# Peptides against a protein of PDB entry 4PN1, part 126

Target 1, 261 residues: chain A of PDB entry 4PN1
Amino acid sequence: KIEMNFLNKPIVPDTTKVISNFLTHYLITEPVEHVEIEAKLGTLIDLETQNRFEFPVMNETILNPEFNLRTRFESDMTASEHKYLNEFLNQAFRDSQKPGRLPFAYKHTKQVDLFYETEDNSRDKIRVSKNQSDNQVLACVKKRRVADLFLYCPNDAFDIRISISDELPVSMPSGNQQPSLTRLKDRVGYVHQEIKIDLTKTTQNDPVYDTTERHELEVEFGNIADLRDRAQKAKDGMEAPLFRRVQLFMDNVRILRREHS

## One batch from the design tools (peptide; made by RFdiffusion4, then SolubleMPNN)

Design b1_p20_6_s3 (from b1_p20_6, 8 letters changed)
Fold by OpenDDE base, seed 3:
Structure b1_p20_6_s3 (fold): chain B 261 residues (1-261), chain A 20 residues (1-20)
Amino acid sequence: as target 1 above (261 residues)
Amino acid sequence: MSVEEILSGLEERLHKLAYA
């Protein structure tokens, strides 16, 4: 007979506990009303060297936000890396359709995002998203970044930023207002066990830099209500459901950040 | 310090950072 450990019980990784605490704060303690919780793949850049950050650790490490490490996070990747991840996820999608597996859902969307200044001179712009095919309004929101948690991943192709955002639904801008910025988004979305994985190609016209293209991969909690319920249970002393959901989320992130062309 | 103390302290630091 084989046992997991000397207690023969599951053990929770410290990373899971730290992230669970981070999420619980913005779900329960100081709740964000229209919360979005996502992880983006990218690169921590050392502002001194302008290269990928080097820290004296040998594995995935959550950076302490109390310390200014003089870094920036770039959520972009190369077209080649993005293409490889798309092919990888397509294969994962196909494999999940086999008997005995839980299937992915898939959606391809093309939208235009129009950004408007607010009449009250708010710092945050209003984003109107429209479907490119029929010009139907998909969303009109004001998005506020609330908090970030960074993971340095020296053994993988990408570092990770976990972000808490507030996406407030707002009324459409006045008809006479012109957008200050327009972006085209080509997004392929995968959903597995209510975890969303999006590959997004963003095109933006800039008068100085001409047309710029960005390639992003994000992983998002697809069921916030369930996550909030789990976080509340954790506050009430039952942590296991939250830990399991966070572990699932992070395992998906870990799979993706290891892949490269 | 215990893991619980560390996590409690982290929550406070995250709060300060979020609203700084």
Scores: peptide ipSAE 0.000, ipTM 0.213, DockQ to the pose 0.119
Fold by OpenDDE base, seed 4:
Structure b1_p20_6_s3 (fold): chain B 261 residues (1-261), chain A 20 residues (1-20)
Amino acid sequence: as target 1 above (261 residues)
Amino acid sequence: MSVEEILSGLEERLHKLAYA
């Protein structure tokens, strides 16, 4: 008989604890009302070299936000990388439809995002999202980035940014206002066990610059209410449900960041 | 410092950074 360890009990990785605590802060301690929690694949760029950041660690590492590492995060990837991930997820989708597996759900969405300046000239723009096919309004929000947690992943194709955002529903802009920016989004979405994986192609028309295209992959907690409940239980001394959910989320992220063309 | 103390401190630090 083989046991897990000398206690024969699961051990929670330190990474899971740190991330769980990070999430608990913005779910329970200083709760964000309309919280969005997502991880984006990308690259930590060293501002001095303009290359991928090099830190003296050999594995996945959560960067301490107290230290100014002179980095920026680029959430873009190449079209080739994006295509590869799409093919990978399509195969994962197909495999999950087999007997004995939990199936993926799949959705393809095309939307337009219209950005409007606020009356108070706040930094946060109003975003109106519409369906491209029928112009139905899907959402009207002010999105505020609350916090970021960066994972440096030297052995993988991508680094990770976990972001906490507040998506505050707001009233539609006045009919006389023109959007300052328009973005087209082509999104392929996969959902497995209430974890959302989105591949997004974004096209933006700049009045000064030529049309720019971005390719992003994001992983999002699809059930915030459940996550908040788990976080509350963790605050009350029962941490296991939260740890399990965070572990599931991070394992999905880890799978994706290892894939490269 | 205990793991709990480290994690508790992280919450405070993250809060300060987010709302600075």
Scores: peptide ipSAE 0.000, ipTM 0.220, DockQ to the pose 0.114
Fold by OpenDDE base, seed 5:
Structure b1_p20_6_s3 (fold): chain B 261 residues (1-261), chain A 20 residues (1-20)
Amino acid sequence: as target 1 above (261 residues)
Amino acid sequence: MSVEEILSGLEERLHKLAYA
């Protein structure tokens, strides 16, 4: 018989604890009303060298946001990497349909995002999302980035940005307003145990740089109400449910960031 | 810093960053 350790009990990784506390802050302590919590795959870039950031660590490390490391995060990958991840997730989807497994859900969405300036000239633009096929309005929101947590992953293909956003529903802009920016999105979405995994191809027209295409992968908590409940329990002294949910989320992220073509 | 120190101060640090 083999045991997990000398106590024969699960141990919570420090990463899980730190992320859990980060989430608890914006779920409970200073609650964001319409919170979106996502992780994006990308690269931490040193602003001075324009190369991938180098830090004297040998594994996944959460960067302390109080330190100015002079970095930027690029949430992009090559078309080849994106295709590989798509094939990988397709296989995972198929395997999950087998008896004894929890199945993935799958959705393919093509949408157009129209960005509008606000009357008060606020930094936050109104985003109207429409289905490309029938022009049905999917959402009209103002999205505000609240906080970021960066994970440097020296052994993996990608670094990670975990973001807290406030996605506020707003009224449609007036019919006379023209969008300041138009973005086409081709999104393939997978859902497993209420964790959303999205592969997105984004096409955007830029007056300076012409048409740009981006390839992104994001992982999102699909049940915020449940997560908030778990965070509240953690504040009340029962941390295990929150830790388990964060661990599930991070394990999915870890699987994806390790895959490479 | 210990993990406990990191965790205990995290909310305070996040608050400072949000309102800086």
Scores: peptide ipSAE 0.000, ipTM 0.238, DockQ to the pose 0.122
Fold by OpenDDE base, seed 2:
Structure b1_p20_6_s3 (fold): chain B 261 residues (1-261), chain A 20 residues (1-20)
Amino acid sequence: as target 1 above (261 residues)
Amino acid sequence: MSVEEILSGLEERLHKLAYA
């Protein structure tokens, strides 16, 4: 007979605990009503060197947000990297359709995002999302970034930013109002066990820089209500359900950030 | 600070950071 350890009990990694506490804060303690929780693949850039940030650690490490490390996070990747990840996820999708597996769901969405200034000139813009094919309104929201948690991943192709956002539904802007910015989004979405994995190509027209394209990969909690319930249970002393869900989320992130051509 | 102290105080610190 083999035991897990000398207590024969599962041990929760510190990473899982830290992330769980981070999520619990914005789910329960200071709850964000329309919360979006996502991890983006990208690169921590040292503002001084403009190269990838270097820290004296040898593995995945959550950076302490209390320290100003003078970094920025670039959530962009090359077209080739994005293509590779798309092919990888396509294969994972196909494999998941086999007997004995839980299947991926797949959705391809093309939308246009129109950004409008608010009447109060607040920093947060109103985003109107429309289906690119028929101009059907998909959403009208004010999205606010609430908090970030950064993971430095020296052994992997990408670092990770976990973000808490508030997507507040708002009324449509006046018909006389012109958008200050427009973006085209081509999103390929994969869902497995209520974890969303999105590959997004964003095209933006800039009067100065012409057309720019960004390639992003994000992993999102697809069932916020369930996650909030788990977080509440954690606050009440039963942490296991939350830890399991966070572990699943992070394992998916870890798989993706390791993949490279 | 111990790991446990860091983890236990995370919510409080996050609150402070959010409203700093």
Scores: peptide ipSAE 0.000, ipTM 0.221, DockQ to the pose 0.123

Design b1_p20_6_s4 (from b1_p20_6, 8 letters changed)
Fold by OpenDDE base, seed 2:
Structure b1_p20_6_s4 (fold): chain B 261 residues (1-261), chain A 20 residues (1-20)
Amino acid sequence: as target 1 above (261 residues)
Amino acid sequence: MSVEEILSGLEEKLEKKAYA
């Protein structure tokens, strides 16, 4: 018989604990009502060198949010990288359809995001999302970034930003109001065990600048109610369900950030 | 959220409350 360790009990990695605590704060302690929790693949850029940030660590590490590292996070990747990840996820999807596996769900969505200024000229814009095919309104929200947690991943193709956002449902702008910005999104979504993995191509037309295309990969908690329940249980002394869910989330992120062409 | 809050862990917070 093999035991896990000298206590024969599971041990929780620090990464899992830190992320769990971070999430619990915005789920329970200072709860965000319409919370979105996602991880984006990207690159931590050193503002001084404009190259990928270099930190004296040899593995995945969560950066101290109170430390000013003079970095920015770029959530963009090349079209080639994005295509590779799409092919990788397509294969993972196919493999998951085999007997004995839990299957992926797949959805392809093309939408138009219209951004409107608020009457109070607040920094947060109203985003109206419409289906590109039939112009059906999918959502009308005011999205606010609440917090970020950055993971530096020196051994992988990408660094990670975990973001807490508040997506407040709001009324549609008046019919006479013109959007300040329009954005086309081509999103391929994969869902496995209520973890969403989205590959998004974003096209933005700027009247002054050339059309820009961005390629993003996002991993999102697909069941916030369950996650909030787990976080509450953690606050009540039962941490295992939360840790298991965060571990699953992070394992999916780790798989994706290791894949490169 | 402070770094201390992130690092304190849920278990430690519960223990402090239990002894508090």
Scores: peptide ipSAE 0.084, ipTM 0.610, DockQ to the pose 0.108
Fold by OpenDDE base, seed 4:
Structure b1_p20_6_s4 (fold): chain B 261 residues (1-261), chain A 20 residues (1-20)
Amino acid sequence: as target 1 above (261 residues)
Amino acid sequence: MSVEEILSGLEEKLEKKAYA
């Protein structure tokens, strides 16, 4: 008989513990009411060199937010990378439909996001999301970025930003207000075990600047209520359910950031 | 193929599977 280790018990990776504690803080300790928790694939850029950040580590590393490393995060990827990931996820979707597997759900969404300035001159803009085909209002929110956790991934194509955001539902802007920014979003969404994976092509129409295009991949916790429950249990001394959920999330992220042509 | 074309193609394939 083979055992896992000398205790014959599973060991939780330190990365999982650190992320779990980070999430618990914003789920339970200082709870964000309308919390969104997502990981974006991108690149940590060194502000001094304008190249990808270099740190003397050999594997996935959570950066300590207490240290200013003089970096910015770019969530954009090339069209080629985005296409490859789309093909990869399409294949994963197909494979998951086979007997004995848990299937992906799939959704294709085309929407227009309109951004409006707030009356209080807050840096946070109001976002009105509409269906691109019929202009039906889908959402009106004020999104605030609460916290970020960055993972430097020297062996992979992408670095990771895990973000905690507050998406506050708000009333529609006044009819006389004009949007300061308009974005077209073409999004394909995959859901597996309540983890959402979104590929998004964004076309930004700026009245002053030329039209810009971005390609993004994000992974999001699809069941916040369950995650909050797990975090509460962790605070009460039962950490295993939270660790398992975070591990699942991170494994999906790790799969995606390693994929490249 | 553009991302839009890829997405459109996938949607069409999914629709076909739903009706098969």
Scores: peptide ipSAE 0.008, ipTM 0.338, DockQ to the pose 0.013
Fold by OpenDDE base, seed 1:
Structure b1_p20_6_s4 (fold): chain B 261 residues (1-261), chain A 20 residues (1-20)
Amino acid sequence: as target 1 above (261 residues)
Amino acid sequence: MSVEEILSGLEEKLEKKAYA
């Protein structure tokens, strides 16, 4: 009989623990009411070199947010990389439909995001999302970035940004207000065990800049209520439920960031 | 959120429960 370790008890990796604590803070300690928790694939760029950041570590590492490393995060990837990931996820979807597996759900959405200035001239714009086909309003929110946690992944194609955001539902802008910015989003969404994986192509027309197309992959917790419950239990001394959920989330992220064309 | 809170948040409560 094989045991897990000399205590024969599960041990939580540091990465899982740190992320769990990070999430618990914004779920329970200083709770964000309409919290969104997502990980984006991208690149940590050294502001001095404008190349991918290099740090003297050999594996996945959470960067200390108190240290100014003079980096920025670029969530964009090449069209080729994005296509490869799409094909990879399509195959994973197909495989999950087989007997004995938990199936993916799949959704393809095309939407337009309209950004409006707020009356208080705050940096946070109101975003109205509409379905491109029928112009149905999907959402009207004011999104505030609350916190970020960056993972440097030297062995993988991508680094990771985990973000906490507050998506506050707000009333529609007045009919006389014009949007300051419009974005077209083509999103392919995969859901497995309430973890959402979205491939998004964003097209932005700027009158000054050429049309920019961005390719993003994001992984999101699809059940915030459950996650909050798990975080509360963890805070009450029942750590395993939260750790297991965070581990699942991170394993999905790890699979994706290792895939490259 | 401080680094200390990120690192100690779950441990502190487990210890308090173990000593309660």
Scores: peptide ipSAE 0.060, ipTM 0.599, DockQ to the pose 0.096
Fold by OpenDDE base, seed 5:
Structure b1_p20_6_s4 (fold): chain B 261 residues (1-261), chain A 20 residues (1-20)
Amino acid sequence: as target 1 above (261 residues)
Amino acid sequence: MSVEEILSGLEEKLEKKAYA
């Protein structure tokens, strides 16, 4: 019989602890009301070299937010990488339909995002999302970025940005307002154990820079209420339920960032 | 959010459980 360790009890990795604490802060301590928690795959770029950031570490590392590392995060990938991940997730979907597995859910959506300036000229724009097929309004929100946590992943194809956002539902803009920006999104969504994985192709028309296309992959907590409950339990001394959920989320992210064509 | 806030939230409780 093999045991996990000399205590024969599970331990929580340091990365999981740090992320759990980060999430708990914005779930419980300074709670964001309409919180969205997502991880995006991308690249940490060194502003001086314009190449991928190089740090003297050999594994996944959470960057200290108090240090100015002179980096930017690019949440983009090539069309080829995006296609590969789509095929990979399609196979994972098929395999999950087999007996004895928990199945993926799948959804393909094409939407248009219309961005409007606010009456108070605030920094945050109103985003109206509509389904391209029937022009049905899917959402009308004012999104505010609250915090970011960056993971440098030297052994993988992508680095990771974990973001906390506040998506405040707001009233529709007046019919006389014109959007300042229009963005088309082709989104393929997978859901497994209430973790959302989205592949998004975004097309944006810019009068100066012509049409730009982006390919993004994001992983999101699909059940915020459950996550908040787990975080509260952790504050009350029941840490394991939160750590297990964060570990599940991060393992999904780790699988995806390692996949490459 | 400070580094101290990120590190302090759950670690103290975990350490107490490890010694109990």
Scores: peptide ipSAE 0.062, ipTM 0.608, DockQ to the pose 0.099; fails the geometry check

Design b1_p20_7_s1 (from b1_p20_7 with T2S E6L E7K H13Q Y16L)
Fold by OpenDDE base, seed 3:
Structure b1_p20_7_s1 (fold): chain B 261 residues (1-261), chain A 20 residues (1-20)
Amino acid sequence: as target 1 above (261 residues)
Amino acid sequence: SSEEILKLQKELQEKLEEEE
């Protein structure tokens, strides 16, 4: 007979608890109304060296936001890395269609994002998203990033930023207003167990820096209502459902950040 | 210069992040 440990009970990793508490704060304690919760793959860069930061740790580590570590996060990867991850996810999609598995859903979208200045000269711009094929308006929102949590991952290809955002639906800008910025997005989306994984190629024309292409991978909680319910239960003393959901999310992130070309 | 390139790259990245 084999047991899990000397208590023969599951144990929750400390990382799961810390992230769960972080999410609970913005779901329940100081609730964000139109909350979006996502993890992006990227690199923590030392502002002094402009290279990947070398923290004195040997494994996945959540950085304390109370400390100024003089770092920035670059949510980008090379085209080669992005292509590799796309192929990896395509294979995962195919494998999930086999009997005995839970299948991925797949969606490919091409959209244009138009950014408009607000009348109040606020830092937040209005984003109008349209389908490239028929110009149908998909969304009109004002997005505000509320909080970030950074994970340094010295043994993996990427570091992680978990972001809490408020995506507020707003009215369309006036018809005479011109966009300050236009961004093209080619997005391949995968959904498994209500967790969204998106590979996005973003093309932006900048009058100063020419045309730039960005390659991003993001992992998002696809069912916020369920997550909020789990967070409420956690506040009420039943933490297991929230921990399980966060563990699932983080395991998917961990799989992806280890992959590289 | 290499320093100027790094500065421009940083500025570009910051602009992209502000408009996510």
Scores: peptide ipSAE 0.019, ipTM 0.359, DockQ to the pose 0.029
Fold by OpenDDE base, seed 4:
Structure b1_p20_7_s1 (fold): chain B 261 residues (1-261), chain A 20 residues (1-20)
Amino acid sequence: as target 1 above (261 residues)
Amino acid sequence: SSEEILKLQKELQEKLEEEE
């Protein structure tokens, strides 16, 4: 008979604990009301060199947010990488439909995001999202980035940004107000065990500048209420449910960042 | 200054990311 370890009990990776504590802070301690929690694949860029940031570590490492590392995060990837990930997820979707598996859900959405300046000249813009096909309003929100946690991943093609955002529902801008920016989004969404995986092609048309296209992959917690409940239990001394959920989330992220053409 | 440039770059990046 083989045991897991000398205690014969599961052990939680330190990464899971750190992320769990980070989430608990913004779910329970200083709760964000309309919280969105997502991870994006991208690249940590050194502002001095304009190349990928180099850190003297050999594995996935959470960077301490208290230190200014003079980096920026670029959430863009190449079209070929994005296509590969799409094909990979399509196969994963198909495989999950087999007996004995938990199935993926799939959704394809095409939307236009209109950005408006606020009346109070706040930094945060109002985003109106509409369906491209019928121009139906899907959402009107003011999004505020609350906190970021960066994972440097030297062995993978991508680094990770985990972001806490507040998506405050707001009233529609006045009918005479013109958007400052218009962005088209073609999003393919996969949901497995309430974890959302989105591949998004974003097209931005500027009358002065050439059309730019961005390719992004994001992983999001699809059930915030459940996550908040787990975080509360963790604060009350029962950490296991939160750790399991965070571990699931991170394993999905790890799978995706390891895939490359 | 270099510090001012870095600050502006960070602020710009954060603004762009908030619109994501």
Scores: peptide ipSAE 0.017, ipTM 0.407, DockQ to the pose 0.037
Fold by OpenDDE base, seed 1:
Structure b1_p20_7_s1 (fold): chain B 261 residues (1-261), chain A 20 residues (1-20)
Amino acid sequence: as target 1 above (261 residues)
Amino acid sequence: SSEEILKLQKELQEKLEEEE
């Protein structure tokens, strides 16, 4: 007979607890109405050295947002890393179609995002998303980033930024307005157990700067209503459902950040 | 209920034991 510990009772990892509390705050305590919750793979850069940030820790560590560490987060990877992750996810997709497994869903989308300045000179831009094939409007939103939580991952290829955003649906900008910025997005999306994994190639044309291309990987909670329900239950004293969902999310993130060519 | 956490932790422990 094997027991989990000397009490033979489950214990929540501290990382899971901290992230769960962070999410609960913006789901329940100060609720964001149109909340998006995603993790991006990238690199914490030390502003002084312009190299990857070095912190005196040996494993995955949530950075305290109260401390100014003089860092920036670069949500980008090389084309080769992005290709490797795509091949990795394609294999995972194929394996999940086998009997006895829960299958991935797959979708490939190409869209253009047009950014417009707001009439009120707000820092937040209006984003109009259109399908590249037929130019149909997919969405018109004002996105506000509410909070970030950074994970320093010294043993892995990537660090992690978990972001809370508010995506407010808004009216289309006036027909006489020109976009200040346009971005082309080629996105390959995978969904497993309502966790969404997106590989995105973004091309941006700037009149002043050369065309920039970014390669991003995002992991998103695909069922916010369920997550909010779990968070509410946690506030009411039943934490296990929330911890399970957060653990699932983080395990997917951990798998992905370890993969490299 | 802590059943979901318990299940996850047991599965992890079993995997680790198989690798040792």
Scores: peptide ipSAE 0.000, ipTM 0.298, DockQ to the pose 0.019
Fold by OpenDDE base, seed 2:
Structure b1_p20_7_s1 (fold): chain B 261 residues (1-261), chain A 20 residues (1-20)
Amino acid sequence: as target 1 above (261 residues)
Amino acid sequence: SSEEILKLQKELQEKLEEEE
């Protein structure tokens, strides 16, 4: 007979605990009402060198947000990397359709995002999202970035940013207001066990600058209500359900950040 | 100065993130 350790009890990785606590804060302690929680693949860039930052660590580590490390996070990847991940996820999708597996769901969306300034000239813009094919309004929200947690991943192709955002539904801008920015999004979405994985190609047209294209991969908690319930239970002393969900989320992220062409 | 450049870069990054 084999035991898992000298106590023969499950041990939760420290990373899972730290992330769980981070999420619990913005789900329960200082709750964000219309919370979005996602992880983006990208690169921590040293502002001085403009290269990937180098930390004296050999594995995945969460950076302390209290320290200004003079870094920025670039959520962009190359078209080739994005294509590779798309092919990888397509294969994963196909494999999941086999007997004995839990299947992926798949969705392809093309939308246009129109950004409007607020009447109070606040930093937060109103985003109107429309379907590209029929111009149907999909959403009208004011998105606020609440908090970020960065993971440096020296052994993988990408670092990770976990973000807490508030997507507040708001009224449509006045008919006479012009958008300050227009962005096209081509999104391929995969869902497995209520974890969303999105590959997004974003095209932005600037009247002054050339068209810019961004390629992003994001992993999102697809069931916030369930996550909030788990976080509440954790605050009440039952942490296991939250830890399990966070572990699942992070394992999916870890799989993706290890894949590269 | 290097300090001013870093400040500008941070501000630009924050603006970009607000539009994500």
Scores: peptide ipSAE 0.018, ipTM 0.380, DockQ to the pose 0.037

